# Designs tried in a protein design run: peptides against a protein of PDB entry 6O8C. Part 223

Target 1, 262 residues: chain A of PDB entry 6O8C
Amino acid sequence: VGLRYEKISLPKIHPRYDLDGDASMAKAVTGVVCYACRTASTLLLYQELMRKGVRWLVELVKDDYNETVHKKTEVVITLDFCIRNIEKTVKVYEKLMKVNLEAAELGEISDIHTKLLRLSSSQGTIESSLQDISSRLSPGGLLADTWAHQEGTHPRDRNVEKLQVLLNCITEIYYQFKKDKAERRLAYNEEQIHKFDKQKLYYHATKAMSHFSEECVRKYEAFKDKSEEWMRKMLHLRKQLLSLTNQCFDIEEEVSKYQDYT

## One batch from the design tools (peptide; made by RFdiffusion4, then SolubleMPNN)

Design b2_p30_3_s3 (from b2_p30_3, 19 letters changed)
Fold by OpenDDE base, seed 2:
Structure b2_p30_3_s3 (fold): chain B 262 residues (1-262), chain A 30 residues (1-30)
Amino acid sequence: as target 1 above (262 residues)
Amino acid sequence: SEKEREEEERRKKAEEEEKKLEKEMEEANK
């Protein structure tokens, strides 16, 4: 479901002064940190796209909810009207029954009335379910999307830019180490500078890798896990709304059959 | 010779700096 990335690690940095080895090491470090920069950018983009998707899905589910509420309201009005008409008919037939003329018809109408009242009682269950869904979608509800704004990495964190700065420093040292390698032998002062730069490279690389792991990867994984959980719950809720809508249609269809008797 | 002594001293200083770097790297990896 989420983006796949390769686990990266820094090459072993040896303390021994070796112009060829140091240039090779610096090249490898540059490659690793470059990969970290690209990966951090990709992970950030993924999260931003997912946040847009989350917002879109919330609006879609809200629309589904509103449609279901509208349909439920329509059915309630139709059902109440049908019940009132049947009740009037029952009263008329009860008066006629004093003369024993239409007992079979009264029995059928009374049975329809009982069925309609049962359907009316089921509307209370649908209403309760809709209220529960509304509460879950409300701010602070169990399906609120507040986590999408809190979890993960954000453009404002400037993680990619921070890593790029470190990469630039490392790359500069790498280019110097290539020059040092070409000289084959350094003067004492140049050798001391080389050793100092090697230490700087180590610190920059370590800082880059720790930042990548702790501030980019870890936060991304937390965001991914939370998004998957939330998405499953939202999809389940949409299925519940669809079920409620179908129940309303079923009730409407059944009521329409009885309208011929009113 | 005096030059040989100076080169030997430079080599010893370089070895000390390498040992220092090694310790710093070990501490950072803990």
Scores: peptide ipSAE 0.022, ipTM 0.560, DockQ to the pose 0.338
Fold by OpenDDE base, seed 4:
Structure b2_p30_3_s3 (fold): chain B 262 residues (1-262), chain A 30 residues (1-30)
Amino acid sequence: as target 1 above (262 residues)
Amino acid sequence: SEKEREEEERRKKAEEEEKKLEKEMEEANK
C-alpha cells in the first residue's frame, strides 16, 4: 500500500499585468510548490523505510530458510536410520521364515518398509524445492533486492533540496507581489520588474513541477510497483518455506510411529 | 535616483540568484 498524494497542477497564469491577480497567482503557486516539496520529502522517506524493510525481510527469510534446511536434514537422518533398521528386521525375519516362523509379521514390516521408501522419495521433492528457494534468494536470483538500490529516489539525488531552492525563489517573488499589490500602482520601472519577476516565477514553478513529476513522482511509482511485486513474491516464498517445514514435521511424525514398532 | 539604484540592485540580486540556481542545478545534474 503506497502513500496517496493529490495530483497537483499549477494555476493558470494570465499574461496580463494585474497586481491583485498576480499576487493571488503567486500565492497559489507557492502553495502548490510547497506541497510538492513536502510530498517529495514524504515519498523519499517512505522509500528509505521500505528499503530498510526489504533488507530486514531478506534476512528474515534467509533465517527461515536455514531453519527449514536444518529440519529437513534432521528428518532425512531419522528417516534413513529408520529405513536401515527396518531393512535389518526384514532380513532377520526372512531368515526366521526359513525356520517356520509367522508370515504375518513379515507382511506388516514389509508394508512399513514400503511406506518409508515413499516418504524418502518425498524428501527429494523437498530438497528440490529448497534448492529453488535458495537460487531465488541468491545474488542475481529472481528475488534479489538490487532493485531497491536502483529504483526510486534517493537522498543523494537531493530532489527535496532542489525543490526547496525553487520554492524559496518563488516565495520571495510572492512576498514582493504582496508588496506590489499594497502599492496599488507601480512606477514604470517597477512595473517592468514585476513583469520580469512574473516570468521568473513561472519559470521556477514549471521547473519545480517538472522536477517533481519526473524525478520524484514517476520514480516513486516505479519503486512502489517493484516493491509490491517483490513483496508478494517474498511472502509467497515464506509460505512455501512454511509448507516445506510442515511437510518435514509430518514425515517425522509418521516415522516416529514406525520407530515404536522397530 | 536612489529608487533606480534599489531597483538595479534588486535586478542584480535576482540575476545572481538565478545564476546561483542554474549553477546549483547544473552541479546537481552532473
Scores: peptide ipSAE 0.020, ipTM 0.589, DockQ to the pose 0.048; fails the geometry check
Fold by OpenDDE base, seed 5:
Structure b2_p30_3_s3 (fold): chain B 262 residues (1-262), chain A 30 residues (1-30)
Amino acid sequence: as target 1 above (262 residues)
Amino acid sequence: SEKEREEEERRKKAEEEEKKLEKEMEEANK
């Protein structure tokens, strides 16, 4: 999961004054920084989309949790009702047995009662599991989405805009170097300006690449890694919820078999 | 003339800055 991007590096910049070489170098630098700008934009977009997805998934899982809790509650009510009815029946049959009437039926009902009590005991385990899940989803829990707001790059960082400014500066110098190349030779003053512009180009390019690497790529990778880890945990949690739901359905089905005796 | 001295000083400064950049570029290219 995640966007694939190519590692980029600046071309070697030769310090020697060369109108043809400098124009070619400037073109290459422009291309690299342009790619960085586009990539940064794409990485930002991806992260923003992922943040939306994370928020959506959190709400979805919360809904799943609530549904599971509701189902569990329903089953508990049904089970408790069934247990109470069976207990009443047991008492009646115990009284009848004292008169030598229904020993075999009492045994069967007692067995059902025992089974129901076992099912009731399993509800405690389900409850504890739900509580654990709730704690994990709660603010400050292990599955909190706070990381999504902290990690990575954000529009407010203006990384793309910063890179674009640098790209604009680089592009201007590149176009000037194309003109300089066309002149074949420069007067002394123009040559000095060209040299200074080459220095500026170098600094802008270096700054752009540093910013791209440190403020865009690195932070993106950190976000990506955390996102993947969190997503795996959330998937597992959803599976747990599904399992708990299924357990509730299984209990309900089993209880339904005994309702004929109540 | 004073103007010639100022131009010469600017030239020397530019040459020094160029040499500094050349060294930095060489180091960065290693």
Scores: peptide ipSAE 0.023, ipTM 0.555, DockQ to the pose 0.470
Fold by OpenDDE base, seed 3:
Structure b2_p30_3_s3 (fold): chain B 262 residues (1-262), chain A 30 residues (1-30)
Amino acid sequence: as target 1 above (262 residues)
Amino acid sequence: SEKEREEEERRKKAEEEEKKLEKEMEEANK
C-alpha cells in the first residue's frame, strides 16, 4: 500500500553537436525533470496526510485506553464491595455454626468467596496489561509517534522548490534549443553558446535526478515502511484494549450472579 | 586560402569541445 511511481531516468545525452537532436533531447529531459517535480510534490502530500492520520489514530487509541481504564475501575469497585459483603456473611455463618446450625450453607458461601477472590486476582493482571499499554503510548514509548516527525520528507526541506528551480533552468535551455533548431545553422559564437548550454543542461538534470532519488524517493520509502509497521502495531494494541474491556465485562457479569448473597 | 585555414581551425576547435563534453558526460554518468 502506498503511492506508486514510475522509476525515471534521464535520456542519453549525445555529445555531438546536432541542433535537431539537442532540441529533442532537451525536450525529453524537461519532461523527466517535470515528472520528478510532480512526483516529489505528490509524495510530500501523501506523507503530510499520513502524519495527520497518525495523530488521529493516537488520539483514538488514547480514548479507547481511557474507556478501558474507566470500565476496569468500575468493576474493581463493584467486586470489592461484593467481596466485603460475602466476608461479613461468612463471619455470621461461622458464629451460627457454633450454635449447632447446618454446615451446608456455609460451604456454598465459602466457595463463592473463593471465586470472587480469584476474580479479584485477575484484575491485577488487567491492571498490569493496562500499565504496559500506557507505557508504550507514552512519550518515548515503543508506539510513540515521534518517528512521523523525523522520517520522510517535510515542507521545510524545500525539495519541490529546489527541483522547480532546476526545472526552470532546464526549460529555459530547451526553449533556446528550439530557437536554435529553427535557425537550421548557427554562427560560430552562437554555436559555442549552444554547446555550453548543453553542458549546463546536463549538470542541472543530473543534479535534479540525484536530489529526487536521494532526498525524495529514498526518504519517502523509509517513511512508508515505518508507517506501515507502526500502523500494524497500533491496530494490534487496539485489539488488546478491546480484549481487556471484554474481560472487565465478563468479570462484571460473573459478580452479578453472586449479588443475591450480598 | 586564408579563409579555408580559418574554417579548418574552427572545425578543429569544435571537435575538441565535443570531446571535452563527451568526457565530462562519461565521468558524470559513473
Scores: peptide ipSAE 0.023, ipTM 0.566, DockQ to the pose 0.385; fails the geometry check

Design b2_p30_3_s4 (from b2_p30_3, 18 letters changed)
Fold by OpenDDE base, seed 1:
Structure b2_p30_3_s4 (fold): chain B 262 residues (1-262), chain A 30 residues (1-30)
Amino acid sequence: as target 1 above (262 residues)
Amino acid sequence: MEEEREEEERRKREEEEDKKLEEEMKKANE
């Protein structure tokens, strides 16, 4: 679930010299850029938290994988042992049949042997699935978390600090425009300074909005999209691991039924 | 008469500067 933020836009700025209008406009611009700073900070924090979550999930899934591999190995050993024992028994009964002993017991043991061989074949499918999962989780695999370090914004980018500098400049001009408004009329030189400051305000505001949109929002959205895609794939992979684990348990249970005959 | 001409020229220069600013603002918003 991504952070919802409101689309912000700069207020319409009129080029006309108006002390009341300019003060009001400057206030609005200050508010917008202030919101941008706060939003940028929040977006950065979200991404940092998500990166931690991604790392945590990777480790969790690796642990699940290792447990599944361990369980599979145990089942393979048990199954192989059971098969070997049944094969020995079959050979003994085949020798006894040559001496006119009862055929009914040999048939049952042969059926068990066939069932065990089928279970052994299923282990090959589990192994191939585990290998696929391992390849996907490996460095450079399709589910590698390298994107989390590359995509989005980082504290080192200093985006919030850059926006804050621009906000400070804008705020200073806003306070000056409040003073200018209070004077009601400015001398010619002061009027020219006011007009110049208005131009500076526009410049800083535009720069802030551009930086916010291009360096903060856009990169965040890219990070968000990648994170959502990756998360879906990871959750699916985890479900696959659980399925494989359950298959191992099912095989173990079936083998246990035949251990009394060996 | 000369003061009125200077004031009118000042007003024209200010209007031209305002137009330039408007054009720059328009370009920045595109």
Scores: peptide ipSAE 0.018, ipTM 0.542, DockQ to the pose 0.238
Fold by OpenDDE base, seed 2:
Structure b2_p30_3_s4 (fold): chain B 262 residues (1-262), chain A 30 residues (1-30)
Amino acid sequence: as target 1 above (262 residues)
Amino acid sequence: MEEEREEEERRKREEEEDKKLEEEMKKANE
C-alpha cells in the first residue's frame, strides 16, 4: 500500500553552446523538476493523512481494549458469584451425607464446581494477555506511534516550497532560452550570459533532484516501510483483542448453563 | 587570412569554455 510515482532523472546536459538544444534541454529540465514538486507535495499529503489514520487507529484499538477489559470484569464477577453459590450448595449436601441422607445430586454439583474452577483459571490467562496488550499500547510500548511523528517528511520541512523556488529559477532561465533561440544569433555578451545561465540551470536542477531524492523520496520510503510494519502489528493486536472478547463471551455462555444450579 | 585566424581563435576559446563547463559539471556530480 502506498503512492506510486515514476522514477525521474535529469536529461543529459551538454556543455556545448547550442541555442536550439539548450532551449529544448531547459524545457525538459523544467518538466522534470515540476514533476518532482508535484510528487513531493503528493507524498507529503499521503504521509499527513497516514499520520491522522495512525492516531485514529490507536484510539480505536484503545477503545476496543477498554471494552474487552470491561467484559472480562463482568465475567469475573459473574463467575465468582456462581462459584461461591456452588460452594455453599456443596457444603449443604456434605452435611446431609453426614446424617446418612442420600445426595445423588452431589456428584453433579461437584462436577459443575470443578468446571467453574477451570473457567476461573482461564480468566487468569485472559488477564495476562490483556496486560501484555496494555504494555504494547503504552507510550513506551512496542506499538507506540512515535515513529509516525519522527519518520518521513513534514510540512515544517518546507520541501515543496524549496523545490518551487528552484523550479522558479529554472523556469526563468528556460524562458530566456526561448528568447535566445528566437534571436537565432546572440551578441558576444549575450552569448556569455547564456552560457552562464546554462551553468546555473544545471546547478539548480541538480540541487532540486538531490533534495527530492534525499529529503522527499528516501524519507517517504522509510515512513512507508515503518507504517506497513506497524499496521500489521496493530491488526494482529486487534485480532487478539477480538479473540479475548470471544473467550469472555464463551465463558459467560457456559456459566449461564450452571446458573440453574445456583 | 585575418578573418580565418579570428574565427579559429574564437573556436579555440569556445572549446576551452566548453571544457571548463564540463569540468565544473563533473565536479558538481561528484
Scores: peptide ipSAE 0.019, ipTM 0.550, DockQ to the pose 0.243
Fold by OpenDDE base, seed 4:
Structure b2_p30_3_s4 (fold): chain B 262 residues (1-262), chain A 30 residues (1-30)
Amino acid sequence: as target 1 above (262 residues)
Amino acid sequence: MEEEREEEERRKREEEEDKKLEEEMKKANE
């Protein structure tokens, strides 16, 4: 769930000279661009925090992976040892059967051997799954975090600062328009300056909104979408690792039952 | 008299420029 922000739009700017209307318009524009600045800052902060979270999660999952690999290796060693012992026992019993010993014991040991071989086969599946996970986590893999550095907005882009500069220009014009409104009537030269400032206001406002929409919002949304997808995949991968770990424990437990026969 | 005419012509030019600007702003708002 990403940050919610309201869609903002510039008020309609009337080309007609109107001191009251222009002051009101300028106030509204100032408010909108101010909101854009704050929103851009919040969106940037969110992305930076998410990048930190991504890096942290990658390391956590790598640790989980290494732990699972270690457990798998332990189980493989134990299982192989048990198989070798059972095979030796089978050979001994085969020799003893030649001397009239009970066939029932050999049958039981042979069944155990078959079960152990099945467990060994399951370890191969676990290994394959771990290799797949490793490939996904590797550089260039499907779960690489390179997107976190490429997507979205960064402090180095100075988007907030750029918007703030535009906001300052707009705010100055707004305050001038408040003064103009208070005078009720401007001299011709002052009227021309007012009209020119209105054009500047419009230019700054449109530039701010364009920059906000294209460089802040759009990039944020792309980052958000990728982050959500990546996060879901990483969480799923952690569940897979847990499942593999549990499978290793299950195998170890089953093998322990057979160790009593050796 | 000539200065007044020049000032009036300047004013007319400025009014025409203002009108063009208003039209451009109108188009930009569409």
Scores: peptide ipSAE 0.023, ipTM 0.569, DockQ to the pose 0.761
Fold by OpenDDE base, seed 5:
Structure b2_p30_3_s4 (fold): chain B 262 residues (1-262), chain A 30 residues (1-30)
Amino acid sequence: as target 1 above (262 residues)
Amino acid sequence: MEEEREEEERRKREEEEDKKLEEEMKKANE
């Protein structure tokens, strides 16, 4: 999972003055740094899209949580109502039993009461689970999305723009080296300028590659790893919510079987 | 004679600069 990019490295830069070699080297460097710029842009875009996805997923899971809480509350109300009604019925039958009537029915109703109380006890477990989920989703919780704003690269870092500036400098030198190559021989002053520009090229290239590796790729990888971990946890949480919802539905269905006795 | 000495000193300076650049490039490639 994640964007695949090719590992890039600078070509070997030879210190020897060679107009043909220097032009070829400069061309290669330009290509590498150009690729770095494009890759950095793509990595940034990916991260921004992922951040949007993270925010969307957080809201989705919060909605799922709220729905589960709502359903749980509904079931609790229904269950409590049924329990109260059954308890009233039990009291009536207990009075009737004193007159030697309907002992078998009292037994059945008492069994239903016991079952409902068991269902009610399970609500405590569901509530505890929901509270745990809520704590995890809360600000500062284990599933907070604060990492998405901290990790990786951001447009505000201007990494692509910084790389582009370096690329422009490199490209300018490359074009000069093409001209120098066409001259076949340079005067002394032009030769010294060429040598100086070669040093500048090296400096810009190394700076670009360092920036790309440390500020773009490394941070992207950290973001990617964190996002994958967080996503797994969020998906698991969502499954837990679904399980809790289903438990609520199961309880509701079971309670509905006893509604005729209430 | 003086022009030849100046050219030779210039060539030596260039060779030293090229060596420094080579050393810097080697260090950067490590």
Scores: peptide ipSAE 0.018, ipTM 0.551, DockQ to the pose 0.378

Design b2_p30_4_s1 (from b2_p30_4, 10 letters changed)
Fold by OpenDDE base, seed 3:
Structure b2_p30_4_s1 (fold): chain B 262 residues (1-262), chain A 30 residues (1-30)
Amino acid sequence: as target 1 above (262 residues)
Amino acid sequence: EKEKEEIEKFLKEEEPEWYEEAKKEEEERE
């Protein structure tokens, strides 16, 4: 679930000189840009937290993978040992069959041998699945986390600081416009300064909004989308690992039933 | 200080020509 933010827009700036209107406009602009600063900060924080979460999850899944590989290896050793023992027994009984005494017992042992060989074949499928998972988790794989470091916004971009500087400039003009409003009438020179400051305010506000939209919001949305997709894939992979682990346990249990014949 | 300079540079890079001219006029009135 991504952070919800409201779409913000600048108020209309009228070209006409109006002390009351200009003060009101400046107040509104200050509010909007202030919201942008706060939102940018929140979006940045979210991304940083998500990056930490991504790294954590990668390590967790790698640990799960290693455990599964270890269990698989154990089962393979046990299974191979059991197969070798059964094969020795089969050879002995085949020699005895030349004397026609133990056909029933040989049949049972042969069936066990066949079952064990089937289990051994299933290990190949498990191995293939593990190799696939390994490839996906490897650098450059489909589940690599390199995107988390590349996508989105970062503290080094200084987006919040840049917006804050613009906000400060706007705020200063707003305070001056409040004073101008209180004077009700300005001298000619002061009026010209007011008009100039209004242009400055517009410039700073526009720059702030463009920066917010293009460098903060857009990049955040891209990061969010990638993170959601990646997370779904990682969760699925984890389920696959659990399934493989369970298969190993099932094989081990079945092999244990035949150890009495060896 | 370096960060401040970078931010100041950021502010100047997109400064309209009219803004620079107006700033000069303001400085001349002072």
Scores: peptide ipSAE 0.021, ipTM 0.496, DockQ to the pose 0.073
Fold by OpenDDE base, seed 5:
Structure b2_p30_4_s1 (fold): chain B 262 residues (1-262), chain A 30 residues (1-30)
Amino acid sequence: as target 1 above (262 residues)
Amino acid sequence: EKEKEEIEKFLKEEEPEWYEEAKKEEEERE
């Protein structure tokens, strides 16, 4: 899970003045930093898409939760109604039993009543589970998506733009080094400028790579790890919710069997 | 404009002293 990218490193920058070598080095540096810019952009895009996905999933699960709560409520109402009706029937049969009528039927109805009461008791467990799920999904809960807004890289960080500026500076020096190479020999003043530009190149390149590593890659990896953990928890929660839904349906089905006695 | 300033700040952040000096010298020579 996640984007695969190649680990990049700067080429060795030789301290020796060499027009051919410096041009080649500058070209390589330009390529590396260019890759960093593109990669940073891709990593940012991935994170933004993931954030959208996270938000979507949260809403989906909340909707599922609400549906389950609704179903649970329906079942509770139906069950309570059935219990009340059975209790009335039990009272009637108890009166009849006093005159030695239909004792066998009273036993059956009493058993049904006991079963219904058992089902009613299970509703408490379902309710507690739903409350737990609600608490986990609530703001500040264990499954809050606050991390998605905090972790990783964001467009507001302007990492790609910052890297692009550095790339532009590096590219400019590279083009100058190409010209210098074409001249074969530089005058003293031009040579000094070349040496200075080489130092600038080193500075920009190092800064770019540091920024890429620390502010792009590292943060991306942290985001990725958190997203994976969060996703596992969300999937588990969804399974729990499905289980609760199924329990509600099972109760409803069982209650339906007893409706003929009410 | 704010973004540009931030980028410029980023570029200047932890800029070696030699770089600033060299830049000044280069500007004085142009």
Scores: peptide ipSAE 0.022, ipTM 0.501, DockQ to the pose 0.069
Fold by OpenDDE base, seed 2:
Structure b2_p30_4_s1 (fold): chain B 262 residues (1-262), chain A 30 residues (1-30)
Amino acid sequence: as target 1 above (262 residues)
Amino acid sequence: EKEKEEIEKFLKEEEPEWYEEAKKEEEERE
């Protein structure tokens, strides 16, 4: 579940000179940009945690893969050994049959041999599946995690710091507007400065909001979407590995039934 | 220091023409 954030917008900035209104507006703008800073920080943290999670999951799945390969190899060795032993037994019974001895037991052994060969053929399918999984997990594969490093926002982008600088500028103007409000009436020069600062405030606020939307939110959403897709694929792959592991255990169990004949 | 420079660059990037003009006017009055 991704982080929920509220869509924020700047209050309307009126061009009219009003000391009370301007102070109130500046306060509201400060609040909005402050929220943007906090949200940007939270979104960044989430992405960093997700990147760690992605790396962890990749390693986990690789470990699962290696265990499955190991189990498959063990089963192949056991199966091959059993097949060779049964083949030797078949040859002995064939010789005995030529001398008209114990023909009834040959049919059972031959049936076992056929079953074992069938099991052996299934190993090829397991091997091909494992190879496919390996290719998908390999660098440049379909499940490569390179996107996690490319998509989204990063600490190196300094988005939070950039927004904080803009917030500081806005906050300074807000405090000045509070003072101006307390004076009730400004001298002509001070009034001109106030008007100019109002324009600066608008500029900083707009820049902050655009940066937040384009460089923080948009990139976060792209990262989130890719992460969800990738995670679904990884979970599916993990299920495939589990299925292959279970198939290996099933084969091993079946082979164990025939080991008594060898 | 590099981070400060990047932030300063960010602040200067795409400054509206009116803002640059206003800044010049303010400097000329000092």
Scores: peptide ipSAE 0.039, ipTM 0.500, DockQ to the pose 0.074; fails the geometry check
Fold by OpenDDE base, seed 4:
Structure b2_p30_4_s1 (fold): chain B 262 residues (1-262), chain A 30 residues (1-30)
Amino acid sequence: as target 1 above (262 residues)
Amino acid sequence: EKEKEEIEKFLKEEEPEWYEEAKKEEEERE
């Protein structure tokens, strides 16, 4: 579940000089940009946590892979040993049949041999699957985590700091407009300063909103989408590894049944 | 210091023409 944020927009800024309206507008703008700063910080934190999670998951899956490979190797050794023993037994019985021993026992052993060879053939499929997984996890593979470093926003971008500077500028103007409102009437020079500050406020506000939307939200959404896709693929891969592990256990169990015949 | 410079650069980037003109007018009044 991704972070939910509300779509924010700037209030309408009227060009008309109005001390009460301008103070109210400035207050609203301050609130919106403050929300943007907090949201940007939260979005950044989320991405950093996700990057840590991605790295952790890669290592976890690599460990799972290594364990599966180890189990597969163990089963291959056991299976090969069992096959060799059965083959020796078959040869002994074939020699004994020349001396009038029961054909029924040889038939049973031959059937076991055939079953073991079938199990051995399945090992090739498991090996191929493991190789595919290894390729996907390798650098440059389909499950490479390079996107996590490239996509989204990073602390080095200083987006939160940039927005905070703009917020500070806007807040200063808001407090001035609050004072201007309290004066009820400004002298001509003070009125001109107020009008100029209103333009500055508009500039800072629009810059903040543009930066928030284009450099924070948009990049976050791209990161989120990529992370979700990658995570689904990784979880699927873990399921594949589990399936392969279970296949190895199944083969081992079946081989154990035939070890009593050797 | 590098962070301040980057933030200052950010603040100066893409200044509207009207804002630059207004800034010049303010400087001429000072």
Scores: peptide ipSAE 0.023, ipTM 0.495, DockQ to the pose 0.080

